# Designs tried in a protein design run: peptides against a protein of PDB entry 5H65. Part 237

Target 1, 294 residues: chain A of PDB entry 5H65
Amino acid sequence: QYLERTPLCAILKQKAPQQYRIRAKLRSYKPRRLFQSVKLHCPKCHLLQEVPHEGDLDIIFQDGATKTPDVKLQNTSLYDSKIWTTKNQKGRKVAVHFVKNNGILPLSNECLLLIEGGTLSEICKLSNKFNSVIPVRSGHEDLELLDLSAPFLIQGTIHHYGCKQCSSLRSIQNLNSLVDKTSWIPSSVAEALGIVPLQYVFVMTFTLDDGTGVLEAYLMDSDKFFQIPASEVLMDDDLQKSVDMIMDMFCPPGIKIDAYPWLECFIKSYNVTNGTDNQICYQIFDTTVAEDVI

## One batch from the design tools (peptide; made by RFdiffusion4, then SolubleMPNN)

Design b2_p29_6_s2 (from b2_p29_6, 17 letters changed)
Fold by OpenDDE base, seed 4:
Structure b2_p29_6_s2 (fold): chain B 294 residues (1-294), chain A 29 residues (1-29)
Amino acid sequence: as target 1 above (294 residues)
Amino acid sequence: SAEDQAALARFERAWQSPEMKEESKKLFA
């Protein structure tokens, strides 16, 4: 797309909605902590949600671990099951269901595990050894997803979440519809189970200044702006460092704004009305960070 | 626990062996 560069002072005088190309300095941004900028976004209902904390997941899995696996749901054509009884005081039962591909157990690095009664720690350990893990529970007639407040799919360190509002959950046997039961593409798993997957997004507010004016622009981006996936950044120190370096480059601490590099980006204006209050807001879109140094 | 880790390691080795896939589950715990 092509847009002529527009100074901020001109933009600030114009009605919304419009799209602009701008060149401005990043005076400041919020939140300052990266982990606070990562959210979950539903592409259907557009709700923003916090990424669940470890403590929240721990509670969900602890609750799930109090349930007893239904023996009638073990060992189907879809999966082979094994049950362990822990040696703790309560004798917790944990069922692991190994999903088969064409009736054959795949290699561990290709295998999807359905875990029933596992703790967060146990699930994390398994996710590092097997391709994918789905926390499940025994339903009335089939295994079911445990809770959409927890990941519906864990692959390595990546937690895939679904939208509670938009999802219409189906039982685990619907995984039979997947032809290839070794790759476990998250979107395919979600579709099979009736899940609307949430998208990890960076959510930030930039204060932009081009010398003619100052405006705040909203950033909601999954992987374009930083060229780093929001879905991976929380679990990867190197990616976190990269984002920090980018932000420090555009907004270096301890120096005057006159020395800041120029940021070129696209912004769109839109109207926000709340009662009698009406204002124009701005959102960054279709932008990958780039700089011009004077 | 160390015991769990050892069991998992045994399971992993056995699981990766095609001839041991069916029996590998017995080694986990």
Scores: peptide ipSAE 0.026, ipTM 0.538, DockQ to the pose 0.011
Fold by OpenDDE base, seed 5:
Structure b2_p29_6_s2 (fold): chain B 294 residues (1-294), chain A 29 residues (1-29)
Amino acid sequence: as target 1 above (294 residues)
Amino acid sequence: SAEDQAALARFERAWQSPEMKEESKKLFA
């Protein structure tokens, strides 16, 4: 748990892998834009993915909206269904399935909606009125998750995504395995549907300088470093401002590095083979910086 | 959009039908 502080000049001379405690100034960091630093990470295959933007989701839901809900899949023991047709020239069919708990519809704040044919705008509006929303489509014998490129679960403003590579999707009726159909814990929903949830992570590269040497360190963290969940930051202006303030504090623009505050953190070294060359890289771990600001 | 709002309104009215009210739930509050 405890490590003595090691100067960067000493670290730069040592072989990997090793763990260090350092005290350095943040000379620079990338990416500079916060939204570019938020990624989706699979804890199983470790692939990094971009967080889909509104345009990406619009395309997926527009495509889904061209499909006609299967009447045979409406009103099961798991859910009650309502369907309506939009007044636009295309006459889009939208099906909303309300998941029941022990045969009883729960309150809106406890109710999971399965949406078939809804637009992003409609889904967002519904997610603000109900506990959760799952975009679905009509399968051969059951409702199925619409697309893992879109959220498998929307709770308020939080979009939960699954890994396409690691997930083995199961049909919606597998939600029956959930004893309590009112809380809708994302991990439980994911497990029921065969989804490996992706984790929101901050991905950044820090250039650290302690006066003895300069070191580039990689940061991949979900909620510890800033004490702000990466899963919430994109949808919360105040959280975004907080992260920006923290970064501006450690790396203030228009000020010489001599006046920068010291950053204490843990880094671990590791070997990376790049072609015929072997290089040592560094990653920040088990570090919290927000406690000094808040 | 106006279309989305109209759709939600229709949905709300449908959900507020006596048949659905039998489930003793409160929605859109």
Scores: peptide ipSAE 0.019, ipTM 0.500, DockQ to the pose 0.012; fails the geometry check
Fold by OpenDDE base, seed 2:
Structure b2_p29_6_s2 (fold): chain B 294 residues (1-294), chain A 29 residues (1-29)
Amino acid sequence: as target 1 above (294 residues)
Amino acid sequence: SAEDQAALARFERAWQSPEMKEESKKLFA
């Protein structure tokens, strides 16, 4: 869409909701640390959640490892199973279920693994060799997803999470509804299992200044603004460097704002009720920043 | 455990074989 450029001083006087095209300098932004800006967002209930840390996942998988796989749930038409007991005091039992496509085991790059009792380290190793890994547990009648606090699907270094509030989990045998059991599209897996997938998003607050006024704008974006997926940035050093370079370009440290480059973007205003007081807030939307300053 | 890690590694290597589809059942024999 096309909008005429509006100065910030004019925008600050107008009622919400409205959409604007602006040209402003990025005076400052928060949070300053990239990893602090990456969140998980539910598209239905709109809750924002922190991305679980490795330590959080360790705890979940350690707890899962204390549970015993049910032998009755092994070797179904959907998957072939291998199980073994570790030689330690805890006697950890690990079960790996290899999902079949029409009764035939696919190649590793097409194969989904279901794992019971695996550690984070083991799961990560497997996810680098096979198409996907789902942490599971033995339910009463079927395998079930282990915990929505952990990824429901791991593909390489990408962790896919689901919303606890909005998801109504279904058992693993519901994967039978998938005609294609080789590509393992995250959204398809989620749908089959009753999961509402969470979206990785960059969440930041920009302080914008065009010389006529100063305005704070909220950024919540998955892959448009930086042209870098929030879902991949935490696991890729090069992508992290790219985001940092972009932010340093628009908001360079150690120099005065007069020398900052201009940022062109779209913002929308919206009303926020805080008790009896109405506050107008602003959000950046449909904006892609260039990597070069012209 | 080291034994578990070795077992998982065997699965991985076997699954990467070009003949995996034809000989997949050998993993569970």
Scores: peptide ipSAE 0.022, ipTM 0.530, DockQ to the pose 0.012
Fold by OpenDDE base, seed 1:
Formats: sequence, structure tokens, C-alpha cells
Structure b2_p29_6_s2 (fold): chain B 294 residues (1-294), chain A 29 residues (1-29)
Amino acid sequence: as target 1 above (294 residues)
Amino acid sequence: SAEDQAALARFERAWQSPEMKEESKKLFA
């Protein structure tokens, strides 16, 4: 819907909830570091959580590697299994299960791997060679997803995560419900395994100033604002540079705000009650600042 | 396929090697 521009001074005096179109300068923003602005969001329960760091995943996979693959779960109609024993002092066993399509192994670039006992480094290497990797563990009667704190699906450099709160995990044999076992669409895999996928989002706070007033606006967006997917930015240097360039354009360092460009965006106000305190907050919505990735 | 078999063979060799990280580069580079 069409909205006329409203000066910030007027907005600051109005009750919530309302929607506004504004023209303001980006005085400042936080976090300043891009990697700190990328979060995971559940579309169902709306939980926000940090993207796990490499160190977090290392711990999870190290723990998983202490578990011995169950030999009775190998070589089913769904997958062919290979077991390797490392030549270290502990003789770590790693099981790689190659998922078949209608009983036939697909090409590597179409093949999903289920891995038991792999390290993060090993899993990442495999994800670069094969279509997808799922970290798994031996369950009672079937393979199961290793840990929802780790990715349920790794495709190339993209880590797909699921919501612990909303997911009701099913065993790996439920992948049989997928007719096409070559494309491995994350949402399809998630559905088969009872996973509610988390969404990568940019989470930032903008301090906006139009000369009449100053307000802080919250940004939570997956791919619209920057026209850059939050799901890809962490592992792509070029995309990171693009976001940085956009932010530097609107909030250039080393110059006064009077020389900043104007930013046009939509914001919505909403009420936040914390005990006896009632506060009006603002969120950016339906806004794109760049038409193309630069 | 022949390509997949070759890949698996290389992977197995690399995985069983004491210098797995270095040898794996032949397959995973």
C-alpha cells in the first residue's frame, strides 16, 4: 500500500502499531561486524539463535566420532556403506553411507552421503566432492541425525540447520519417501526427517536520522534488504564485500553525516512491554536498498 | 561408474594413510 513520507519527529510522537515510509540517513548501525549480524531464525516458534561456529561443530563431531558405527545398520536398500579405520592410536572408525536412487548409486555430484564418525574437516571435504552430506549416528534400529546443533544437511559450503524446539526427528529410512534421490532439496530432506528448517537472517539495528529526529530501527531479513542471501554470505567473500560496500555507501567512514546519502525505507512501530515499562520499537520491513549485487 | 570407483579408491587410500590430510587433496582439492 502507498504510504506518504513521514518525518521521524512525527513518528516519534505517535502510538504503535503503525507503518511508515521514511527518508533518513543511516547515522550508525550495529553490529559493525557482518558475521555478528547473521543469525538463525525459526519460522514456526520464532526462536533466534547464533550460527554455530567452527569450534562448536568440532566439539559435536568429535563427540560423534567416539561412537562406533553399528554394523547391523550398514548396507540397506537405501544406502551402501563403507567403513574406514584411521591409522591413529585409537583407530577411529568412519562410516560413509552412499544413498542410492532406486537401488542404484548416483553420480558423485548427485549423491547424498550419510557420515558417522567424521570430523568437521572430513565432512567439509566430502561436501565439496559429493552433492550433500548428512551427519548421522547409529540409532536403535536405524541411522538417525547426529545432532540438531549441527547441520542436518551440508551442501557445498552451505550448512542447513533445524529447530530443536519444533522438529520431531524421524529416522534416516524416511528418506525413502523422496522419489528423487539425486537433487536433495533441503526442504524435502527436512520434511522427510521431521525437521523444521531454520532460516538465515540478517539481524541489525539502524540508527536513523532525518534531521528532525533520531530513532533506532530493527532489521531482520533473509535476502530482501541487501538482495544478498544471509544463508550464503558467511562463506562467500564476494558477498561479504558487497554487504560491506552497501553499508559503507550509506554510512561512509571518515565523513560527516551531512554528506551521507538518503535512505528510503519502510518501518513499522510496535509496542514492547517489560514489566511496568512500555516502549515503542521500530522494525524495517519490505525494503530493498540495492537492486543488484555489486 | 568408473569415475566413482576411481574416486572411492582414492578416498580409501587417502583415508587409511597416516598423512590423510595431505593425500586427500588429490581427491578433494
Scores: peptide ipSAE 0.022, ipTM 0.569, DockQ to the pose 0.011

Design b2_p29_6_s3 (from b2_p29_6, 16 letters changed)
Fold by OpenDDE base, seed 5:
Structure b2_p29_6_s3 (fold): chain B 294 residues (1-294), chain A 29 residues (1-29)
Amino acid sequence: as target 1 above (294 residues)
Amino acid sequence: SEEDQAALEKFKKAWQSKEMQEESKKLFA
């Protein structure tokens, strides 16, 4: 829908909720560091979570690596299993389960590996070589997802996470419900395992100034605003540089705001109640910053 | 680590072997 441009001074006087088209300068934004702006969002309960750090994952996988794979769960109709013992002093056992499609192992580029007892480093290396990896553990009757605090699926450098609050985990054998066991679409895997997948989102606060007024607008966006997926930016230096360049363009350091470029965007107002105080807040929506930084 | 690399090579070999076996089955089916 077409919205006419509204000056910030007029917006600041109006009751919520309303939608606006604005033209303003980006006076400032937070957080300043890109890594801090990337969060995980649940589309069902709307909880925002931090992306787990490498150290957090190390702990989870180290703990998992102390558990011995259950021999009774090896080599099912769903997967073929191989067990390796490490040469370190602990003699750690790692089980690799190769998921089959209709009893046949798929090609390497279509494979899914279930890893039991792997370290983060090993799992990452495997995902780079074999595309799709699920960290698992031995349950009582079946293999189970290791931990929702870790990725339920790793594809290349992309870590897919699930919501602990909204997910009702099912055992690995539920992957049998997938007709196509070659593509390993994250949403399909999540559905089969009872996982509500989390979405990577950029979360930022913009201070916008059009000369008539100043307001803060909240940005929560997965791939539209920057035309860069939040799911990929943390693992891609070039994408990080691109986002940084965009932000530096709109909010250049060391110069006066008068020289800043104009940003056109859509914002919506909404009411927030904190105790007895009612506040009107603003959120950016349906906005793409399309500047070909060539 | 060197140990991780060795493990990866074992995994790769195992997968390649199985893949080759399956491709062979398809070829001679």
Scores: peptide ipSAE 0.050, ipTM 0.646, DockQ to the pose 0.012
Fold by OpenDDE base, seed 3:
Structure b2_p29_6_s3 (fold): chain B 294 residues (1-294), chain A 29 residues (1-29)
Amino acid sequence: as target 1 above (294 residues)
Amino acid sequence: SEEDQAALEKFKKAWQSKEMQEESKKLFA
């Protein structure tokens, strides 16, 4: 539906909730660094989480690598197992399980690997070669997902995370429920293992100024605003540059705001209660910058 | 959703607090 443009000064006087179409300049935004704007969001419990850093993952996988694979869990109908002994790390045991499709090993680019005892570096190398990797550990009766603080699935350079609060993890043998054991769709893997997948989102705060007033609005968006997926941007330099270029276009450094381009966008107001204080906040929605530059 | 808005505001407050703490660390170091 069509909304008439409303000046910010008028919006600031109105009660929430309401929706508005605005035309404003992006005076400033936070956070300034792109990697700080990318978060993980749970669609079920709505919590926002930080994307784990490489150092965080190193610790998790290092801890996992201290555990010895259980020989009783090797070579099932679901997977063939290979145990490797490292040469330079006190003979560390690493188990690689190759998931079969109807008893047959698929092509390398279609094969899912289950890894226990691997380092982050080793796992990343395997994911680049085989495309799909799940970090696992030996459970009591079956292989289990290693840790939801780490990716439950790594495909190429994409890390897929699950919600600790909302997930009810099931053992790895539940992958048998998947009819297609070649494509390894993240949502299907998550469903089979009882995982609620987290969504990558851009989370930013925009300070908007149309000359009549100044308003802060937040952006929480997965792939619409920039027309760039938040899930891919952290591992793709070209996508990062594209986002930076867009932000520099709207908020160019070193020049006055009078020379900034106009941004047309939709914002909605909502009430936030903090103790006895009621505050009206604003969110950007249904906006694509490529279409809204005027 | 309202739940998302509430969660985001909670997150923003925590983030702002952390940012202020980090900035204060610089100021009072």
Scores: peptide ipSAE 0.119, ipTM 0.636, DockQ to the pose 0.035
Fold by OpenDDE base, seed 4:
Structure b2_p29_6_s3 (fold): chain B 294 residues (1-294), chain A 29 residues (1-29)
Amino acid sequence: as target 1 above (294 residues)
Amino acid sequence: SEEDQAALEKFKKAWQSKEMQEESKKLFA
């Protein structure tokens, strides 16, 4: 869409909702720490939540590790099973289920593992070796997803989460509906298991100043603004550095705002009602930052 | 652990081999 550039002073006087194209300097932003800006967002119920901390996941997986895998659920048409007994930790039982594709086990780098009784550390290590890992537990009649508070799918360093409110979980055998049991597309896995996948998003507040006025706008974006997926940034140092470099470019430390580069972006206004008070808020949308100074 | 990964790989390889052998038997029976 084409929009004429509007100065902030004019925007601040107008009613919402409206869309604007602006050119402004990034006076400041929050949070300053990148990891604090990454959240999980449900596209259906619109809930924003924190990415679970390692400690939270440890508790969930530790609890799962105390439960013995049900022998009756081993070795189905969908998967082949192996039970391991750890050398430490009082001989903890871990069940590994290798999901088959048309009755044949795929190569390790394409294989989905279903894990019962693994610790977070073990699961993460396995996910680095194998294409995909799903933490599961023994249900009454089938394997089931362990807990939506933990990832429903881990691929390499990426943890895929589902919405507790919007999901209606189905048992693991529903993975049979997937024709291709090698690629394990997260959305397909989620659909098969009745999961509404959460989206990683950057959530930040920008203070924008074009010399005519100052405006706060929030950013909620998954991969457009930085051209970096929020889903990958937490576990990739290079991506983190890239984001930091971009932010430092637009908001360089130690210098005055007069020397800051101009940022061109789109913002939309919207009304927020708090009791008797009506306020206009602003959100950045459909914006990709450029490497060059504008 | 690295040991766990190695064990899993060995298991998978062995199982794949077993399946291949069974399929072979079916084809040539």
Scores: peptide ipSAE 0.038, ipTM 0.505, DockQ to the pose 0.010
Fold by OpenDDE base, seed 2:
Structure b2_p29_6_s3 (fold): chain B 294 residues (1-294), chain A 29 residues (1-29)
Amino acid sequence: as target 1 above (294 residues)
Amino acid sequence: SEEDQAALEKFKKAWQSKEMQEESKKLFA
């Protein structure tokens, strides 16, 4: 839809909520480091949370590795199981469950693995070979998802997370409800297991200046603004470089703002109440930077 | 949504209270 361009000085005088089209320079932005701008967002409870670091995951999987796989839960109609004892000092038992499609094991690139007792490193290696991996643990009557603090599904280099607050976890046998047990669509897996999947989003604060006024606007976007998926950027050096280049283009270090390129974008205003004080805030929406440089 | 906006404001507060780590290592680097 069409909106007329409005100068920032005019916007700053208007009540919220409203939508605007603006043309401004990116004076500055926060956070400066890309990995700090990537967050997980729940579409249901709307919480924003940090993407777990490698160290966090190591701890979770290490804790999981202290538990022994339950023999009675191996080799069901859903999956074939292989267990072994590692050669390390602790000699931990690891179970790998290969999910079958209609009783038949799929090819490696289509096979979902359920892993008990694997380390992050091992799980990542397995995901590269088999594409899809779910960290699990032995429950009382069935395998269960290990921990929502860790990915519920790892596909290649992509880690899929679920919301702890909104999810009502179901046992692994609920994967039987999936008609297609080869593609392993994350949303389908999540639905089967009672998981509300979290969404990767870029969260940044932009300070915009068009010469008439200065305005701070937030960016919360998953894949439109940069045309780069937030879900993939942390694991892809080329994508990281691309985002960095885009930001450096709009906000180049070491030069004056007068030389900055113009950014055209859409912003919406909204009210925020802090006690008795009413504040108007702004958010960027429906904007793709690749098309908005003037 | 309004709820997303509220969450964003909470994030802003948290970020403002947290020290930026410019020298921090990228995830899984």
Scores: peptide ipSAE 0.089, ipTM 0.549, DockQ to the pose 0.045; fails the geometry check

Design b2_p29_6_s4 (from b2_p29_6, 15 letters changed)
Fold by OpenDDE base, seed 3:
Structure b2_p29_6_s4 (fold): chain B 294 residues (1-294), chain A 29 residues (1-29)
Amino acid sequence: as target 1 above (294 residues)
Amino acid sequence: DAEDEAALARFEKAWQSEEMKEESKKLFS
């Protein structure tokens, strides 16, 4: 798309909705902490959710570990099961189900594990050795996803979450519908289990200043703006540093705004009704960060 | 965490055993 550059002073006088191309300096941004800017977004209902922290997951898996795996649900055509008893005073039972492909166990790097009663630490360690891990619980007639407040699928360091509002969970045997039980594409797993997957997004508010005016623009982006996936940044220190470096470049601390680089981006205006008040808001879209050194 | 490490070791050992069995089965099926 092509748009002429519009000064902020002109934009601030216009009605919404409209799209603009702007050139402005990033005076400031919020939140300052990267971990606070990463959220989960539902593409269906558009709700924003916090990414669960380790403490949140610990509680969920701790609760799950209080339930004993149902022996009747072990060793089906879909999976082979192993059950372990911990050596602590509680004697916690942990069931690991190894999903088979046409009755054959795949290689570890192709294998999906279903885990009952595992701790976060145990699950994370297993996810680094196997293709994928799904936390599950024993249902009445089948294994079921443990809780949508926890990841429905863990692949390495990537936690895949589902929307509680839009998902209609199906039992684990629905994984049988997958022809290929080795690749474990998150979207395919989600579809089989009736899950609407959430999207990781960067959520920030930019204060933009081009010398003619100042406006606040909302950023919600998954991987285009920084050219870094929001889904990977929380678990990768190098990616975090990269994002921080980008933000420091556009908004360097301890330096006057006159020395800031120019940010070229697209923004769209939209109307927001808050009670009786109508407000025009702005959102950055279709933008990849680039410095205009002029 | 010590118990977690022990649990992981048990899981991995169990998997290796089963994996080898299944791989063998594939070769001779």
Scores: peptide ipSAE 0.028, ipTM 0.505, DockQ to the pose 0.012
Fold by OpenDDE base, seed 4:
Structure b2_p29_6_s4 (fold): chain B 294 residues (1-294), chain A 29 residues (1-29)
Amino acid sequence: as target 1 above (294 residues)
Amino acid sequence: DAEDEAALARFEKAWQSEEMKEESKKLFS
C-alpha cells in the first residue's frame, strides 16, 4: 500500500512498530566486504549462520574421505555404484552412486551423483559435469547425508544447505519418492530427505541520512534488493562486481555525501528489549535499489 | 572487522526476538 515519504527526523521520534517510506542517502554500510554480508537463514527457527568456508568444507569432506564405503549399500534400484581407489592419498576409496530414473541412467546433465569419500575439489569437479551432487556416507542400512554442515545438494557452483535444528534427516532411499529424477529441484530433494533448506540472505547495516536525521537500518534480503540472488553471488565474479558497482554508486568513495544519490526504500521499525533497556531498530523491507539524483 | 561483527551481532540479537521471528515469516515463503 501507499506510504507517504517521512523524514528521518520524524521517524526517530515515533514509537514502534511502524512502516515508512523514506528517501535518504547511504552514508555508510557494513560489512564492507561482500562475502561477509552473505549469511544463511532458516525460515523455521530464524537462526542466522555463516556460510561455511572452503576450509570448513575441506575438513568435513576429508573426514568423510577416510571412510570406506559399505559394499552392501552399493547398486540398488535407485542408483548404480562405482568405486575408485585413488592413486595417492593412501589409496582412499571413493564411491560414486549414479541415481537412475525409472531404472535407467539419465544423461550426465540430468544425473544426480551421490558421493561417498570425495574431497571438496573432486565434488566440485563432478558438479560441473553432472546435474547435481549429494555428499553421502554409509549408514547402518542405507546411504545417508554426510553432514548438514556441508551442502546437502550441489548444483554447479550453487551449494544448498539445510538447517541442523529443524531438519529430521531421512535416508537416501527416500529419494525414491521423487517422480522426476532428472531435474532435481532443491526443495524436492530437501523434502524427500527431511531437510529444511536454509536461505541465502544479504545481511547489511545501512547508515541512512536524509539531512534531517541519521538512522541505522538493517537489510536482510535474498534477491529483491539488488535483484541478485544471494545464493549465487559468492561463486560468480560478475554478480559480485554488480553488487560492488551498486554499492559504489550509492556510497562512492572519496566523494562527499552531498553528492551521493538518493536511495528510496521502505523501512519498518521494531522494538528490541534487553532487560530494562528498550531500543527501536529499523529494517529495510520490500525494496529494490533505485537512485534518484536531484 | 570488529566493528562489522558488532553490528551484525546486534542485528542477529534483534532478529532472534520473537517479534522479529513472527514478522519475518512472510519474507521467505
Scores: peptide ipSAE 0.008, ipTM 0.325, DockQ to the pose 0.812
Fold by OpenDDE base, seed 5:
Structure b2_p29_6_s4 (fold): chain B 294 residues (1-294), chain A 29 residues (1-29)
Amino acid sequence: as target 1 above (294 residues)
Amino acid sequence: DAEDEAALARFEKAWQSEEMKEESKKLFS
């Protein structure tokens, strides 16, 4: 795990792949906006996706709300169901299914809700009161996950997403395979439903300068670099401020680079083919820059 | 928020256990 420090000028002359320890200043970084740097990554197919916006989710749930819950799918051994009709002009039927543990409804803070026809606002409100919420729809024989473009699991303010490419969805009754129906671990829920969970990641490009050379390094990290989970940062103002402060510390606006602090990190080089051109690229790995933030 | 109020009302109606209703309502107080 120990690597000797190598100057950038030397690194720039070497073939890939190799690993390096460097000490450099962060001349610049992109994207500059935090929200643009948070993405969803599939650990299996490695596809990067944007985190859906509220507007995107609204559309999905509005469409779901146009579908009528199937009465035949209510009140199974897995869940108790309640259906009601809203008092708006469009009049939508909403079904809430309360998942039971061994035939008994658990405490609200342990209870999973399956919701048909709920709006984003309603789902978010309920997710603050119950352990977790899964948006669902009535399938032919069972309840099914509504849409992988929306969260498959909402716990508090955390939205868990699945990979459309890698997931092979199974019906809701597969939650029966979970012996513990109170904790609702996202990975367990995903496994039961045939979902490959996406990972929240910070995706950034750093321009590093140590005075001997300049190189760009790619950063893709979920929680190590900032010691802040990418999965939580978008919904927490304090965490956002912390990340901003860290970046401002290393790359202060309006200040000359000579006054920038030194950043120590690990980078690995790798080869990339772009058409007929071969290029060596660099990625930051196994690096923590804000140990004092934790 | 009107939508939130509607959700609350539905939540109270949907939760079948009186004990759970009481527990849950505490979160809205």
Scores: peptide ipSAE 0.024, ipTM 0.595, DockQ to the pose 0.013; fails the geometry check
Fold by OpenDDE base, seed 2:
Structure b2_p29_6_s4 (fold): chain B 294 residues (1-294), chain A 29 residues (1-29)
Amino acid sequence: as target 1 above (294 residues)
Amino acid sequence: DAEDEAALARFEKAWQSEEMKEESKKLFS
């Protein structure tokens, strides 16, 4: 979509909502730490959540490991089960359920595992050998998702989360509704289990300055702005370095703003009412940053 | 914890063995 370039001084005088194309320098941005800028966003209720830390997940899985798998829920038409008993002081029992495709066990790279009582470390190791892992617990009549505070699906190093508020969880047997039980598409798994999947997003505030005016613009983007998926960046050192390099390029430390490169982007204005106060806010949209030669 | 790691290793080996057996059957069928 074509828009004429508008100077910030003109934008600051206009009512919302409107869309603009701008050319400005990135004076500053928050937060400075990459991890702090990655959030989980619900596309339905629009709540923002922090990405759980490993310590948080350890606690959840440790609690799950205190529960004994129900013998009556093992070996169904959907999955074959194996039980392992650890030799630690607690005698932890771990149930691993291998989801079958039309009654046949698939290859490991196509196989979904359901895990009861596994630790985060064990689950992560399994996710490197199998297609996907779902942490589960024994319900009254069926296996159930362990906890929406933990990933509902782990594929390699990618953790998929669901919204607690918007999800209406269904039992594991609902995976039977999936025709393809080999690819395990996250959205399909979520739909089968009644989960509203959360989206990884970069959340940042940019202070933009084009010499005529200064405004703050909000960035909420999953994979377009940096051309890097927010869902993968936290688990990939190279992607983290790339994001850092991009931000350092547009906002180099120890250098005056006069030497900063120009950033071309689209912003939209919108009204925010806080009591009796009405203010205009700005959000970056439909923008991909390109490397500029200084 | 060391015992848990050993158990996990045994599990992986068991799965791999079964998978390899199935693949072998396909090869000679």
Scores: peptide ipSAE 0.026, ipTM 0.533, DockQ to the pose 0.011

